# Peptides against a protein of PDB entry 3B8E: the designs that were tried, part 96

Target 1, 230 residues: chain A of PDB entry 3B8E
Amino acid sequence: PFLIFIIANIPLPLGTVTILCIDLGTDMVPAISLAYEQAESDIMKRQPRNPKTDKLVNEQLISMAYGQIGMIQALGGFFTYFVILAENGFLPIHLLGLRVNWDDRWINDVEDSYGQQWTYEQRKIVEFTCHTPFFVTIVVVQWADLVICKTRRNSVFQQGMKNKILIFGLFEETALAAFLSYCPGMGVALRMYPLKPTWWFCAFPYSLLIFVYDEVRKLIIRRRPGGWVE

## One batch from the design tools (peptide; made by RFdiffusion4, then SolubleMPNN)

Design b1_p17_3_s1 (from b1_p17_3, 13 letters changed)
Fold by OpenDDE base, seed 4:
Structure b1_p17_3_s1 (fold): chain B 230 residues (1-230), chain A 17 residues (1-17)
Amino acid sequence: as target 1 above (230 residues)
Amino acid sequence: LELIKELGEKALKFVKE
């Protein structure tokens, strides 16, 4: 998110405080919970990993986690951001290069895509209105991401949801997201303005996409062991 | 709050399945 903010010179899609809430709040407990996941039902039927040749973290895992899933998460957040700004009169193409004028407090006549003038305060309200649903979008997408990370090969339907710590993590991140989104004073304290409840559903297509994608990937791995998708 | 409740209930149902 921040790289796109710098490269494209768009209004800030995700605040620093919100990023910290993701990194330190919503991600830690779920990530730790994966250490307590039950072994895959077929793990003992596989040959032991060769510790000298087989890395725990390999290029395939990095590509999947950061290159594929992480990019889909970012796209989900940006989709929500662009929808909110478009609903407020700022079309995506108009946002390119707008940051300089957007962040200037002395410019109170920044035009939207329809020629409406926006004061600095009005622009900041819209910007901070984007931070919360971006954050919530990430959390909702993380549900699918965390669930797919339970197993490397087996379907979630084969593995089941037996890890109570993982379940707790899903509730914790959701509760934190709800708290940050709706608790009085969060707009002042964290610049996270309350979002319409409907924005929680904006991420669901992306969560479903991630889930379906990974289940299909795992299905291919099961049908073609040692394939390039592993 | 109702949506949070609904999402929570859906999540609980998903975990129970």
Scores: peptide ipSAE 0.000, ipTM 0.232, DockQ to the pose 0.026
Fold by OpenDDE base, seed 2:
Structure b1_p17_3_s1 (fold): chain B 230 residues (1-230), chain A 17 residues (1-17)
Amino acid sequence: as target 1 above (230 residues)
Amino acid sequence: LELIKELGEKALKFVKE
């Protein structure tokens, strides 16, 4: 997200506070919960692997898979961001290079894609209106990410949802997202303005995409042990 | 606020179970 903000010179899609809330609030409890996941039923059935070569391959493939998932998460957030700005008159193409004028408090006549002039205050309201939906989008996508991280090889349908701590983590991150989105004063304190309930559903296609992607990946791994997908 | 309350109640119920 931040790299695209710098490269494309677009208005800030996700504030520093929201990033901290993701890293410290929504990610920590779920990540810890994975430590309590039950071992995969097939772990003892794996053939002995070469600890040097197979670790390197697994680390690279895990890093690529998590990198790809992270990119899908970022795309989900940016999709939400662009939709909100487009609904407010700023088309994606118009946002390119707009940051300098957007962030200048002395420019009160920044035009949208339809020629409507926006004051600095109005622009910042729209920007901060994007922060909360972006954050919530990440949380909703993280539901799928957390669920798929339960196993490396087995399908979620094979492993099941037996980890109570993981389920608690899903509720905790959702409750935190709801708190940050709807608690009075969050707009002032965290620059996270209230979220329309409809925005919770904006991330669902991306969550489904991640889930399907990982289930297909795991299916391939099960059918071709030691393959390049593993 | 109602959503927060509902989520909180569900979470509390889950922890008590």
Scores: peptide ipSAE 0.000, ipTM 0.233, DockQ to the pose 0.019
Fold by OpenDDE base, seed 1:
Structure b1_p17_3_s1 (fold): chain B 230 residues (1-230), chain A 17 residues (1-17)
Amino acid sequence: as target 1 above (230 residues)
Amino acid sequence: LELIKELGEKALKFVKE
């Protein structure tokens, strides 16, 4: 998100506070919960990996998989961001290079794609309106990410959802997202304005995509041990 | 929904490449 903000000079899609809420609020409990996940049913049946040959391939493939998942997450967030801005009159192409004028407090006549002039205050309301649904989008895709991270090879359906702490983490991050999205005063305190409940569903296709992608990946790994997808 | 589908398809293509 931040890289695209710099490269494209678009209005800030995700605020610093929302980033901190992701890193410290929503990801911490889920990440800790993985320490309590039951070992995969086959983990003790796997042959010992050659630490010299198998590590490099696995690290590259894990890095690639996480890179791909991270890209899907970013696409989900940016989709939500661009939809909200488009609904407010700012088409994606118009946002390119707009940041300088967008962030200037003295420019109160920034035009949208339809020639409507936006004051600084109005622009900041729209910007902050994007922060919450971007955050919620990340939380929703992280549901899938956390669930898929339970196993390296086995399907989630094979492993099941036995980790009560992981389940608690999913509820905690969701409750935090709901609190930050709907609690009065969060717009002032955290620059997270309330979003329509329907915006939660905008991330679901991406969450499903991540889930399906990883299940397919794991299926390929199970069917072709030692393949390039491990 | 079409945009979501398009982005999903692009993401799927990217994952396949």
Scores: peptide ipSAE 0.000, ipTM 0.217, DockQ to the pose 0.061
Fold by OpenDDE base, seed 5:
Structure b1_p17_3_s1 (fold): chain B 230 residues (1-230), chain A 17 residues (1-17)
Amino acid sequence: as target 1 above (230 residues)
Amino acid sequence: LELIKELGEKALKFVKE
């Protein structure tokens, strides 16, 4: 998100405080919960790794976690951001290069895609209105990410949802997201304005995409052992 | 949502005191 903000010079899609809430608030308990996950049913059928050549975290796992899943999460957040700005009169093409004028307090006549003029205060309300839905989009996508991380090879349907700590983590991150989104004073304290409940559903296609992608990946691994997908 | 709002209002009162 931050790299695209710098390169494209668009209005800020996600605030620093919201990023900290993701990294320290919503992800901590879910990540710890994975330590309590039950071993996969086929773990004893796998050959032992070579400790000299095979790293625990291989390049394939790094590429999947940070490259592919992270990219889908970012796309989900940016989709929500562009939809909100488009509903407020700012089409995606018009946002390119707009940041300089958008952030200038002395410019009160920034035009949208339809020729409507926006004051600095109005623009900042719209910007901060984007931060909360972007954050919530990441949380909804993280539900799928956490669930797919339960197993390396087996389907989630084979593993099931037996880890009570993981279930607690999903409720905790959702409750925190709802608190940050709807608690009075969050607009002043965190610059997170309340979102319409309908925005929670905007991330669902991306959450489903991650889930389907990982289940297909795991299916390929099960059918073709020793492939580059492992 | 009403429960979250009530908790938030209580928290804000506590911080202002």
Scores: peptide ipSAE 0.000, ipTM 0.247, DockQ to the pose 0.017

Design b1_p17_3_s2 (from b1_p17_3, 12 letters changed)
Fold by OpenDDE base, seed 4:
Structure b1_p17_3_s2 (fold): chain B 230 residues (1-230), chain A 17 residues (1-17)
Amino acid sequence: as target 1 above (230 residues)
Amino acid sequence: LELLKLLGELALEFVRK
């Protein structure tokens, strides 16, 4: 998100505080919970990893985590961001290069895509209105991400949801997201303005996409062992 | 690197307040 903010010079899509809440708040318990996941039913049928040749974190895993799933997560967040700004009169193409004027407190006549002028305070309200839905979008797509991380090869339907710590993590991150989004004073303390409950559903297509994509990937791995998809 | 930049910006924002 921050890279796109710098490269495209768009209004800040995700605040620093919200990013910290993701990295230190919502992601920690879920990530730790994966350490307690039950071994895949077929893991003992696989040969042991050679610790000298086989990396724990290999290029395929990095590609999956950052190159594929992470990009889908980012796209989900940006989709929410662009929808909110478009609903407020700022079309995506108009946001390109707008940051300089957007962040200037002395410019109180920034025009939207329809010629409406926006004061600095009005612009910041819209910006901070984007931060919370972006954050919630990330949490919702993380549900799918966490669930797909339960297994490397087996379907989630084969593995099941037996990890109580993971289930707790899903509830914890959701409860934290709700707390940060709706608790009185969060707009002042964290610049996280309350979001309409409907924005929680904006991420669902992306969460479903992540889940379906990974299940299809795992299905291909099961049908074609040793393929490039591993 | 992004996290460090964000932490840096946060720190700067706190110092400016």
Scores: peptide ipSAE 0.000, ipTM 0.321, DockQ to the pose 0.024
Fold by OpenDDE base, seed 5:
Parts: structure tokens; C-alpha cells; sequence
Structure b1_p17_3_s2 (fold): chain B 230 residues (1-230), chain A 17 residues (1-17)
């Protein structure tokens, strides 16, 4: 998100406070919950790794976590961002290069894609209105990400949802997201304005995509052992 | 990457101040 903000010079899609709430708030309990996950049924059939050649964090894991899943998460957030701005009169093409004028307090006549003029205060309300749905979008895609991390090779349907700490983590992150989104005063304290309940559903296609992608990946690994996908 | 973004945004806020 930040790289696109710098390169494309678009209005800020996700605020600093919202990023902190993701990294320190919503992700901590879910990440800890993975330590309590049951071992996969086939783990004892795998050869032990060579500790001299096989790193715990290999290029394949980095590529999957940051290059694939992280990219899908970012796309989900940006989709929500562009939809909200388009509904407020700012088409995606018009946002390119707009940041400089958008952030200038002395420019009160920034035009949208339809020729409507926006004051600085109005623009900042719209920007902060994007931050909360972007945050919620990340939480919704993190549900899928956490669930797929339960196993490396077996399907989630084979593993099941027996980890009560993981289930608690999913409820905790969702409750925290709802609190930060709808509690009175969050607009002033965190610059997170309340979102329409319909925005929670905007991320669902991307969450489903993450889940399907990983299940297909795991299916390929099970059918073709020793491939580059492992 | 999110931490780097945070640090970058904080740095930008300090430069604007």
C-alpha cells in the first residue's frame, strides 16, 4: 500500500494508526494461536529437514507469504479504497498524481471526476472514511490467511477447526475491528470514521480467493510431491 | 512492509511539522 501511495501519488489509502492497530492489535492473538495448532496427520511421514541446507524460512515460504498472499490482501484493500472514492466522485484515473493538491490545506477547490469542488476538510473526511473500510478489509482477508496457515500440506477440511484459541483469535480481531470502527470518538482519537455495514462484505471475494488459492496449492503438493510449490 | 510504511508515514509527519 505505501509503495503505491509513493509511486502513484494517490491520497493516503491507509493511515498510520490503522496500520498499528493491524500489526499490534488484530494480528497478535491469531499469530500466537498457531503455536497451539495440532500437528498434521502426515508429519511423521516427512523426511527431516537438513539443518545445514534447508532453512526454516525458505524462498518458497517468503514468495508465498509476501509475494502471493500479501499481494492479494493489498489488492483487496485497494479495491475497497477505489470503490469508496469512486462513490464519492473520484474515479481511479483521477486519483493519480492528486496527492499533492489533496494534502494542501490552502487548496479548497480540488475538483473530482465530475467537476465538483472539494474543500480540504471535505477531502480529509473522505480520506479518513477510506481508512476504516481498508482496515476492515484487511481483517476479513486475515480470516482466510489465518485459516490457511493451520496446515502446510493437508486441506483445512482434513484438519478441521479444533483449535479453540484460534477461534477465539478470530472473534477477538473481529470484535476489535468493530470497536475501532463504530465506537463513538474513534473519528477524533484515531481518525477512523464509522463505515456502512455493507463495506464488510467488499473483502469477501478476496478472502475466498485466498482460501481457494491455498487449497489448490496444497492439493497440487499432495498430488505431485517434490515440486517447486512445496 | 507495514512497519516500514508506518515509519515512513511518521517520518513524513515529522517533516511536515
Amino acid sequence: as target 1 above (230 residues)
Amino acid sequence: LELLKLLGELALEFVRK
Scores: peptide ipSAE 0.000, ipTM 0.319, DockQ to the pose 0.026
Fold by OpenDDE base, seed 3:
Structure b1_p17_3_s2 (fold): chain B 230 residues (1-230), chain A 17 residues (1-17)
Amino acid sequence: as target 1 above (230 residues)
Amino acid sequence: LELLKLLGELALEFVRK
């Protein structure tokens, strides 16, 4: 989110405090829960990792985590961001380069895509209105990400949902997201204005996409062992 | 990566103040 904010000079999609809530709040328990996941049924059929040659974090894992899943997550968040701004009169093309004028407190006549003028205060309300739905979008896509991370090769349907700590993590991150989104005073404290309940559903297509994508990937790996998709 | 983004954002906020 921050890289696109710099490169495209768009209004800030996700606030610093919101990023902290993701990294320290919503992601912590889910990540720990993966340590308690049951081994895949075929793990004992695999050769042990050579600690001298095989890294725990290899280029393939980085490519999958950041290059594929991470990009889909980012796209989901940005989709929500662009929808909210478009509903408030700012079309995606109009946002390019707008940051400089958007963040200038002395400019109170920034025009939207329809010629409506926006004061600094009004613009900041819209910006902060984007932060909470973007955050919730990330949480919703993280549900799928956590579930797909249960296994490397087996389908989630083969592995099942037996890890109670992982299930607890999914509830915890969702409850935290709801608390941060709806608790009175969060708009002032965290710059996270309350979201309409409909914004929770905006991420569902992307969450489903992540899940389907990984299941297809795992299916290909099972059918073609040693392929480039591994 | 998220930590790096956070650090970048904090740096930006520092420059804005």
Scores: peptide ipSAE 0.000, ipTM 0.341, DockQ to the pose 0.028
Fold by OpenDDE base, seed 2:
Structure b1_p17_3_s2 (fold): chain B 230 residues (1-230), chain A 17 residues (1-17)
Amino acid sequence: as target 1 above (230 residues)
Amino acid sequence: LELLKLLGELALEFVRK
């Protein structure tokens, strides 16, 4: 998200406070909950890793986490961002290069895609209106991310949802997202303006995509052990 | 990646002040 913000010079899609809320708020308890996940039923049937050649975090795991799943998450967030801005008159093409004028407090006549002029204050309201739905979008895709991280090889349907701490983590991150989104004063305190309830559903296609993608990946791994997909 | 985003945003905020 931040790289696209710099390269494309678009208005800021995700604020610093929202990033902190993700890293320290919504992701911490879910991540810790994975330590309490039950071992895969076949883990003792796999060959032990070679500690000299097989890193715990290998290039393939990094590629999966940051190159694939992370990209799908970012796409979900940006989809929500572009939809909100388009609903407010700013089409995606018009946002390219707009950041300089968008962030200039002395320019009060920035035009949208339809020729409507926007003051600095109005633009910042729309920007901060994007931050909360982007944050919520990340939380919704994190549901799928957390669930797929339960196993490396077995299907989630084979593993089941028996980890009570993980279930608690899913409720905690959702409750925190709702609190940050709807509690009075969050717009002033955190620059997180309230979102319409419909924005919670914007991430669902991407959450489903992550889940289906990983289940297919795991199916391939089970059928072809030691393949390039592992 | 989120940490890098945070650091980048902070840097931008300092430049804008």
Scores: peptide ipSAE 0.000, ipTM 0.323, DockQ to the pose 0.028

Design b1_p17_3_s3 (from b1_p17_3, 12 letters changed)
Fold by OpenDDE base, seed 5:
Structure b1_p17_3_s3 (fold): chain B 230 residues (1-230), chain A 17 residues (1-17)
Amino acid sequence: as target 1 above (230 residues)
Amino acid sequence: LELIRRLGELALEFVKK
């Protein structure tokens, strides 16, 4: 999100405080829960790892985690961001290069795509109104990301949902997201304004996409061991 | 949501003291 903010000079899609809430709040318990995941049923049927060539964290895993899955997460967040701004009169093309004027507190007549003028305060309200749905979108996508991380090779349907700590983590991150989104004073304290409940569903297609993508990936790995997808 | 609202109000009252 921050790279696109710099490159495209768009209004800030996700606040620094909100990023910290993701990294330190919603993701910690889920990440710890993976340490308690049961071994895959076929783990002893795999060939031994070559310690000289096969790193524990290889380029393929890095490419998956930071490249493919991370890009789908970012696309989900940006989709929500662009929809909210479009509903408020700012079309995606109009947002390009707008940041400089958007962040200037002395400019109170920034025009939207329809010629409506926006004060600094009004612009910041709509910006902070985008931060919360972007955050919630990431949390909803993290549900799929956490579930796919349960296994490296087996389908989640083969592994099942037996890890009670992981299930607790999913509820905890969701409850924290609801608290940060709807608790009175969060707009002042964290610059997270309340979102309509319907925005929780905007991320579901992306969550499903991640899940399907990873299940297909794992299916390919099972059928063609040693491929570039592993 | 009502529970979250009530907890938030209580927290705000505490911070204002």
Scores: peptide ipSAE 0.018, ipTM 0.406, DockQ to the pose 0.017
Fold by OpenDDE base, seed 3:
Structure b1_p17_3_s3 (fold): chain B 230 residues (1-230), chain A 17 residues (1-17)
Amino acid sequence: as target 1 above (230 residues)
Amino acid sequence: LELIRRLGELALEFVKK
């Protein structure tokens, strides 16, 4: 989010505090929970890793995590951001290069896509209104990410949801997201204005997309071992 | 979905207090 904020010169889509809440809050327990996941049923049928040649984290894993899943997560967040700004009169194309004027407190006549003038205070309200939905969108997408990370080859339906710590992690991150979104004073303290409950559902298509994508990928790997998709 | 709804309702109830 911050890179796109710099490169495209758009209004800040996700605040620094919300990023910290993701990295330190919502992701911590889920990530630890993966250490307690049951081994895949076929793990003993695989050749052992050669410690001298095989890296624990390889280029394939990095490409999958950051290149594919990370891109879909970012797209989900930005989709929510653009929808909110469009509902407030700022079409996506109009946001390009707008940051300089947007962040200038002395400019109180920034026009939206429809010619409506916005004061600095009004613009900041809209900006901070985007932070909470963007954050929640990431959390909802992370549900799918966590679930798909349970296995490398087997379907989640084959592995099942037996890891109680992982289930607890999903509840914890969701509860934290709800707390940060709805607790009084979070708008002042964290620049996270209250979230309309409907925005929780905005990320669901992307969460489903990640889940379906990974299940299809795993299915292809099972049918064609050593294929280019692996 | 029901869990999210309940959490949301609980949060909203908390905000109303």
Scores: peptide ipSAE 0.017, ipTM 0.410, DockQ to the pose 0.028
Fold by OpenDDE base, seed 1:
Structure b1_p17_3_s3 (fold): chain B 230 residues (1-230), chain A 17 residues (1-17)
Amino acid sequence: as target 1 above (230 residues)
Amino acid sequence: LELIRRLGELALEFVKK
């Protein structure tokens, strides 16, 4: 997200505080909860991997898979960001290069895509209004990530949702997201302005996409052991 | 949401004291 902010010179889609809330707040408990996940049903039936040959390929593939998932997460966040800004009159193309003028306190006549002029204060309200939905989008996408991380090869349907701590983590991150989104003063404290409850659904397609992607990946791994996807 | 609001208001009141 931050790289695109720099490269495209768009208004800041996700604040530093919001990033910290993701990394330290919402993701930490779920990540820890994975330590309590039950082993895959077939884990004891798998032959030991050759540490000399299989490790390098597996590390690269895992890195690639996590990289791909991370890209889908970022796309989900940016989608929500662009939708919100578009609803406020700023089309995606218009946002390119706008940051310099957007962040200038002395420019109070920044035009949107429809010729409406926005004061600095109004622009910052819209910017901070984007932070919360972006954050929530990441949380909703993280639901899928957490669930898919339960297994490496087995489907979630095969593994089930037996980890109560993981389930608690999902509720905790959701509750934290709701708290940060709707608690009075969060706009001042964290620059996270309240969002319409409907914005929670913007991430659902991406969450589903990640889930389906990983289930398909795992299905391929199960059907083609030793393939390039594993 | 109402619970969150009330908790937030309480927190703000606490910080203002």
Scores: peptide ipSAE 0.019, ipTM 0.435, DockQ to the pose 0.018
Fold by OpenDDE base, seed 2:
Structure b1_p17_3_s3 (fold): chain B 230 residues (1-230), chain A 17 residues (1-17)
Amino acid sequence: as target 1 above (230 residues)
Amino acid sequence: LELIRRLGELALEFVKK
Protein backbone atom coordinates (compact mmCIF):
# COMPACT_ATOMS: atom_id res chain seq x y z
CA PRO B 1 0.00 0.00 0.00
CA PHE B 2 2.69 2.50 0.94
CA LEU B 3 4.73 1.74 -2.18
CA ILE B 4 1.72 2.44 -4.40
CA PHE B 5 1.14 5.67 -2.49
CA ILE B 6 4.69 6.79 -3.35
CA ILE B 7 4.80 5.53 -6.95
CA ALA B 8 1.34 6.64 -8.06
CA ASN B 9 1.28 9.81 -5.91
CA ILE B 10 -2.26 9.08 -4.74
CA PRO B 11 -3.86 10.30 -1.50
CA LEU B 12 -2.78 8.18 1.49
CA PRO B 13 -4.90 5.01 1.46
CA LEU B 14 -3.84 3.63 4.84
CA GLY B 15 -2.65 5.62 7.83
CA THR B 16 0.26 4.69 10.08
CA VAL B 17 -2.08 4.14 13.02
CA THR B 18 -4.18 1.67 11.04
CA ILE B 19 -1.01 -0.23 10.10
CA LEU B 20 -0.10 -0.45 13.78
CA CYS B 21 -3.61 -1.63 14.63
CA ILE B 22 -3.24 -4.41 12.05
CA ASP B 23 0.25 -5.50 13.11
CA LEU B 24 -0.23 -5.25 16.88
CA GLY B 25 -3.98 -5.45 17.34
CA THR B 26 -5.76 -7.65 14.84
CA ASP B 27 -2.94 -9.92 13.62
CA MET B 28 -1.12 -10.81 16.83
CA VAL B 29 -3.79 -12.79 18.71
CA PRO B 30 -4.88 -14.76 15.63
CA ALA B 31 -1.25 -15.54 14.80
CA ILE B 32 -0.58 -16.82 18.32
CA SER B 33 -3.77 -18.88 18.12
CA LEU B 34 -2.28 -20.90 15.25
CA ALA B 35 0.22 -22.38 17.71
CA TYR B 36 -2.72 -24.14 19.37
CA GLU B 37 -4.10 -25.66 16.16
CA GLN B 38 -4.32 -29.44 16.11
CA ALA B 39 -1.78 -31.26 14.01
CA GLU B 40 -2.87 -32.37 10.56
CA SER B 41 -4.12 -35.95 10.41
CA ASP B 42 -1.28 -36.99 8.08
CA ILE B 43 1.64 -35.18 9.80
CA MET B 44 2.85 -38.30 11.61
CA LYS B 45 2.79 -40.24 8.32
CA ARG B 46 5.37 -37.94 6.72
CA GLN B 47 9.07 -38.66 6.80
CA PRO B 48 11.12 -36.59 9.23
CA ARG B 49 12.46 -33.34 7.83
CA ASN B 50 16.11 -33.29 6.84
CA PRO B 51 17.42 -30.10 8.50
CA LYS B 52 20.26 -29.82 5.95
CA THR B 53 18.10 -29.98 2.81
CA ASP B 54 14.57 -29.11 3.91
CA LYS B 55 14.24 -25.46 4.90
CA LEU B 56 11.61 -24.58 7.50
CA VAL B 57 10.60 -21.62 5.38
CA ASN B 58 11.02 -22.58 1.75
CA GLU B 59 10.64 -20.40 -1.32
CA GLN B 60 7.15 -21.75 -1.93
CA LEU B 61 5.97 -20.79 1.55
CA ILE B 62 7.46 -17.31 1.16
CA SER B 63 5.78 -16.94 -2.24
CA MET B 64 2.43 -17.94 -0.79
CA ALA B 65 2.63 -15.77 2.31
CA TYR B 66 4.11 -12.58 0.90
CA GLY B 67 3.36 -12.87 -2.80
CA GLN B 68 -0.03 -14.36 -3.44
CA ILE B 69 -2.07 -13.90 -0.26
CA GLY B 70 -0.51 -10.52 0.49
CA MET B 71 -1.30 -9.32 -3.02
CA ILE B 72 -4.96 -10.33 -2.70
CA GLN B 73 -5.17 -8.55 0.65
CA ALA B 74 -3.67 -5.39 -0.82
CA LEU B 75 -6.04 -5.55 -3.78
CA GLY B 76 -8.98 -5.84 -1.40
CA GLY B 77 -7.87 -2.78 0.52
CA PHE B 78 -7.27 -0.73 -2.60
CA PHE B 79 -10.59 -1.78 -4.06
CA THR B 80 -12.34 -0.41 -0.98
CA TYR B 81 -10.23 2.76 -1.15
CA PHE B 82 -11.03 3.42 -4.81
CA VAL B 83 -14.74 2.71 -4.33
CA ILE B 84 -15.00 5.19 -1.45
CA LEU B 85 -13.14 7.89 -3.33
CA ALA B 86 -15.20 7.27 -6.46
CA GLU B 87 -18.41 7.62 -4.42
CA ASN B 88 -17.07 10.97 -3.24
CA GLY B 89 -16.32 12.16 -6.78
CA PHE B 90 -12.69 11.06 -7.23
CA LEU B 91 -12.30 8.47 -9.98
CA PRO B 92 -9.16 6.26 -9.88
CA ILE B 93 -7.51 7.91 -12.89
CA HIS B 94 -7.98 11.35 -11.36
CA LEU B 95 -6.16 10.28 -8.18
CA LEU B 96 -2.89 9.65 -10.06
CA GLY B 97 -0.48 12.45 -9.21
CA LEU B 98 -3.04 14.22 -7.01
CA ARG B 99 -1.17 13.73 -3.69
CA VAL B 100 0.93 16.90 -3.93
CA ASN B 101 -2.11 19.12 -4.24
CA TRP B 102 -4.17 16.90 -1.94
CA ASP B 103 -1.77 17.29 0.98
CA ASP B 104 -1.22 21.04 0.46
CA ARG B 105 -3.30 22.85 3.06
CA TRP B 106 -3.04 26.12 1.13
CA ILE B 107 -4.82 24.69 -1.92
CA ASN B 108 -8.54 24.76 -1.20
CA ASP B 109 -9.84 24.32 -4.74
CA VAL B 110 -8.71 20.79 -5.68
CA GLU B 111 -11.18 19.58 -8.26
CA ASP B 112 -12.72 16.13 -8.32
CA SER B 113 -13.57 14.19 -11.47
CA TYR B 114 -16.81 16.18 -11.82
CA GLY B 115 -15.33 19.66 -11.35
CA GLN B 116 -16.38 20.07 -7.71
CA GLN B 117 -13.84 21.96 -5.63
CA TRP B 118 -12.67 20.47 -2.34
CA THR B 119 -11.14 22.35 0.57
CA TYR B 120 -8.23 20.88 2.49
CA GLU B 121 -10.50 20.01 5.42
CA GLN B 122 -13.01 18.27 3.17
CA ARG B 123 -10.25 16.26 1.47
CA LYS B 124 -8.83 15.12 4.80
CA ILE B 125 -12.27 14.01 5.96
CA VAL B 126 -12.56 11.84 2.84
CA GLU B 127 -9.01 10.51 3.31
CA PHE B 128 -9.62 9.55 6.93
CA THR B 129 -12.95 8.07 5.89
CA CYS B 130 -10.91 5.67 3.73
CA HIS B 131 -8.61 4.54 6.58
CA THR B 132 -11.27 2.71 8.60
CA PRO B 133 -12.78 0.77 5.67
CA PHE B 134 -9.29 -0.19 4.50
CA PHE B 135 -8.56 -1.53 7.98
CA VAL B 136 -11.86 -3.41 8.18
CA THR B 137 -11.29 -4.83 4.70
CA ILE B 138 -7.99 -6.29 5.88
CA VAL B 139 -9.68 -7.80 8.95
CA VAL B 140 -12.39 -9.44 6.85
CA VAL B 141 -9.79 -10.82 4.44
CA GLN B 142 -7.77 -12.05 7.43
CA TRP B 143 -10.71 -14.24 8.47
CA ALA B 144 -10.05 -16.33 5.40
CA ASP B 145 -6.27 -16.04 5.78
CA LEU B 146 -6.35 -17.29 9.37
CA VAL B 147 -8.69 -20.15 8.51
CA ILE B 148 -6.51 -21.31 5.60
CA CYS B 149 -3.28 -21.02 7.63
CA LYS B 150 -4.52 -23.57 10.17
CA THR B 151 -3.54 -26.34 7.75
CA ARG B 152 -0.67 -26.83 5.32
CA ARG B 153 -2.12 -29.63 3.22
CA ASN B 154 -5.51 -30.74 4.51
CA SER B 155 -8.73 -28.99 3.56
CA VAL B 156 -10.39 -26.86 6.22
CA PHE B 157 -13.35 -29.20 5.85
CA GLN B 158 -11.11 -32.13 6.77
CA GLN B 159 -9.40 -30.36 9.67
CA GLY B 160 -12.52 -28.72 11.09
CA MET B 161 -12.76 -25.74 13.45
CA LYS B 162 -11.87 -27.25 16.82
CA ASN B 163 -9.30 -24.69 17.99
CA LYS B 164 -11.15 -22.60 20.57
CA ILE B 165 -8.29 -20.10 20.75
CA LEU B 166 -8.43 -19.55 16.99
CA ILE B 167 -12.18 -19.00 17.22
CA PHE B 168 -11.56 -16.54 20.05
CA GLY B 169 -8.98 -14.77 17.86
CA LEU B 170 -11.54 -14.34 15.08
CA PHE B 171 -14.00 -12.80 17.52
CA GLU B 172 -11.31 -10.62 19.09
CA GLU B 173 -10.11 -9.12 15.81
CA THR B 174 -13.71 -8.54 14.72
CA ALA B 175 -14.61 -6.90 18.03
CA LEU B 176 -11.50 -4.71 17.85
CA ALA B 177 -12.37 -3.71 14.29
CA ALA B 178 -15.89 -2.78 15.40
CA PHE B 179 -14.55 -0.83 18.37
CA LEU B 180 -12.07 1.16 16.28
CA SER B 181 -14.70 1.79 13.60
CA TYR B 182 -17.58 2.97 15.79
CA CYS B 183 -16.23 4.16 19.14
CA PRO B 184 -16.60 7.94 19.58
CA GLY B 185 -13.31 9.83 19.49
CA MET B 186 -11.52 7.44 17.11
CA GLY B 187 -11.49 10.12 14.42
CA VAL B 188 -9.58 12.45 16.74
CA ALA B 189 -7.41 9.84 18.45
CA LEU B 190 -6.61 7.50 15.55
CA ARG B 191 -7.71 9.44 12.44
CA MET B 192 -10.20 6.63 11.83
CA TYR B 193 -13.58 8.05 10.98
CA PRO B 194 -16.78 6.03 11.49
CA LEU B 195 -17.51 3.27 9.02
CA LYS B 196 -20.79 2.73 7.25
CA PRO B 197 -21.91 -0.83 8.05
CA THR B 198 -22.18 -1.64 4.34
CA TRP B 199 -18.38 -1.42 3.96
CA TRP B 200 -17.94 -4.61 6.00
CA PHE B 201 -19.24 -6.50 2.98
CA CYS B 202 -16.84 -4.88 0.49
CA ALA B 203 -14.07 -7.35 1.38
CA PHE B 204 -16.23 -10.50 1.18
CA PRO B 205 -15.42 -11.28 -2.47
CA TYR B 206 -11.70 -11.14 -1.66
CA SER B 207 -12.10 -13.24 1.48
CA LEU B 208 -13.96 -15.83 -0.58
CA LEU B 209 -11.29 -15.65 -3.29
CA ILE B 210 -8.51 -16.39 -0.78
CA PHE B 211 -10.48 -19.27 0.70
CA VAL B 212 -11.28 -20.85 -2.67
CA TYR B 213 -7.74 -20.29 -3.92
CA ASP B 214 -6.18 -22.01 -0.93
CA GLU B 215 -8.63 -24.92 -0.97
CA VAL B 216 -7.83 -25.49 -4.64
CA ARG B 217 -4.09 -25.23 -3.88
CA LYS B 218 -4.37 -27.77 -1.08
CA LEU B 219 -6.41 -30.07 -3.30
CA ILE B 220 -3.63 -29.95 -5.92
CA ILE B 221 -0.98 -30.67 -3.23
CA ARG B 222 -2.96 -33.71 -2.05
CA ARG B 223 -3.24 -35.05 -5.58
CA ARG B 224 0.34 -34.20 -6.60
CA PRO B 225 2.69 -34.36 -3.60
CA GLY B 226 5.96 -32.47 -4.10
CA GLY B 227 4.54 -30.27 -6.85
CA TRP B 228 5.41 -26.61 -7.48
CA VAL B 229 2.23 -25.51 -5.66
CA GLU B 230 3.35 -26.91 -2.27
CA LEU A 1 -23.24 -0.42 18.10
CA GLU A 2 -25.12 1.27 20.91
CA LEU A 3 -22.95 -0.54 23.45
CA ILE A 4 -19.80 0.62 21.66
CA ARG A 5 -21.13 4.17 21.59
CA ARG A 6 -21.90 4.12 25.30
CA LEU A 7 -18.49 2.70 26.14
CA GLY A 8 -16.82 5.32 23.98
CA GLU A 9 -18.76 8.14 25.57
CA LEU A 10 -17.84 6.82 29.00
CA ALA A 11 -14.18 6.64 28.02
CA LEU A 12 -14.26 10.20 26.71
CA GLU A 13 -15.78 11.41 29.94
CA PHE A 14 -12.94 9.83 31.88
CA VAL A 15 -10.30 11.41 29.64
CA LYS A 16 -11.85 14.85 30.02
CA LYS A 17 -11.68 14.62 33.86
Scores: peptide ipSAE 0.019, ipTM 0.423, DockQ to the pose 0.018

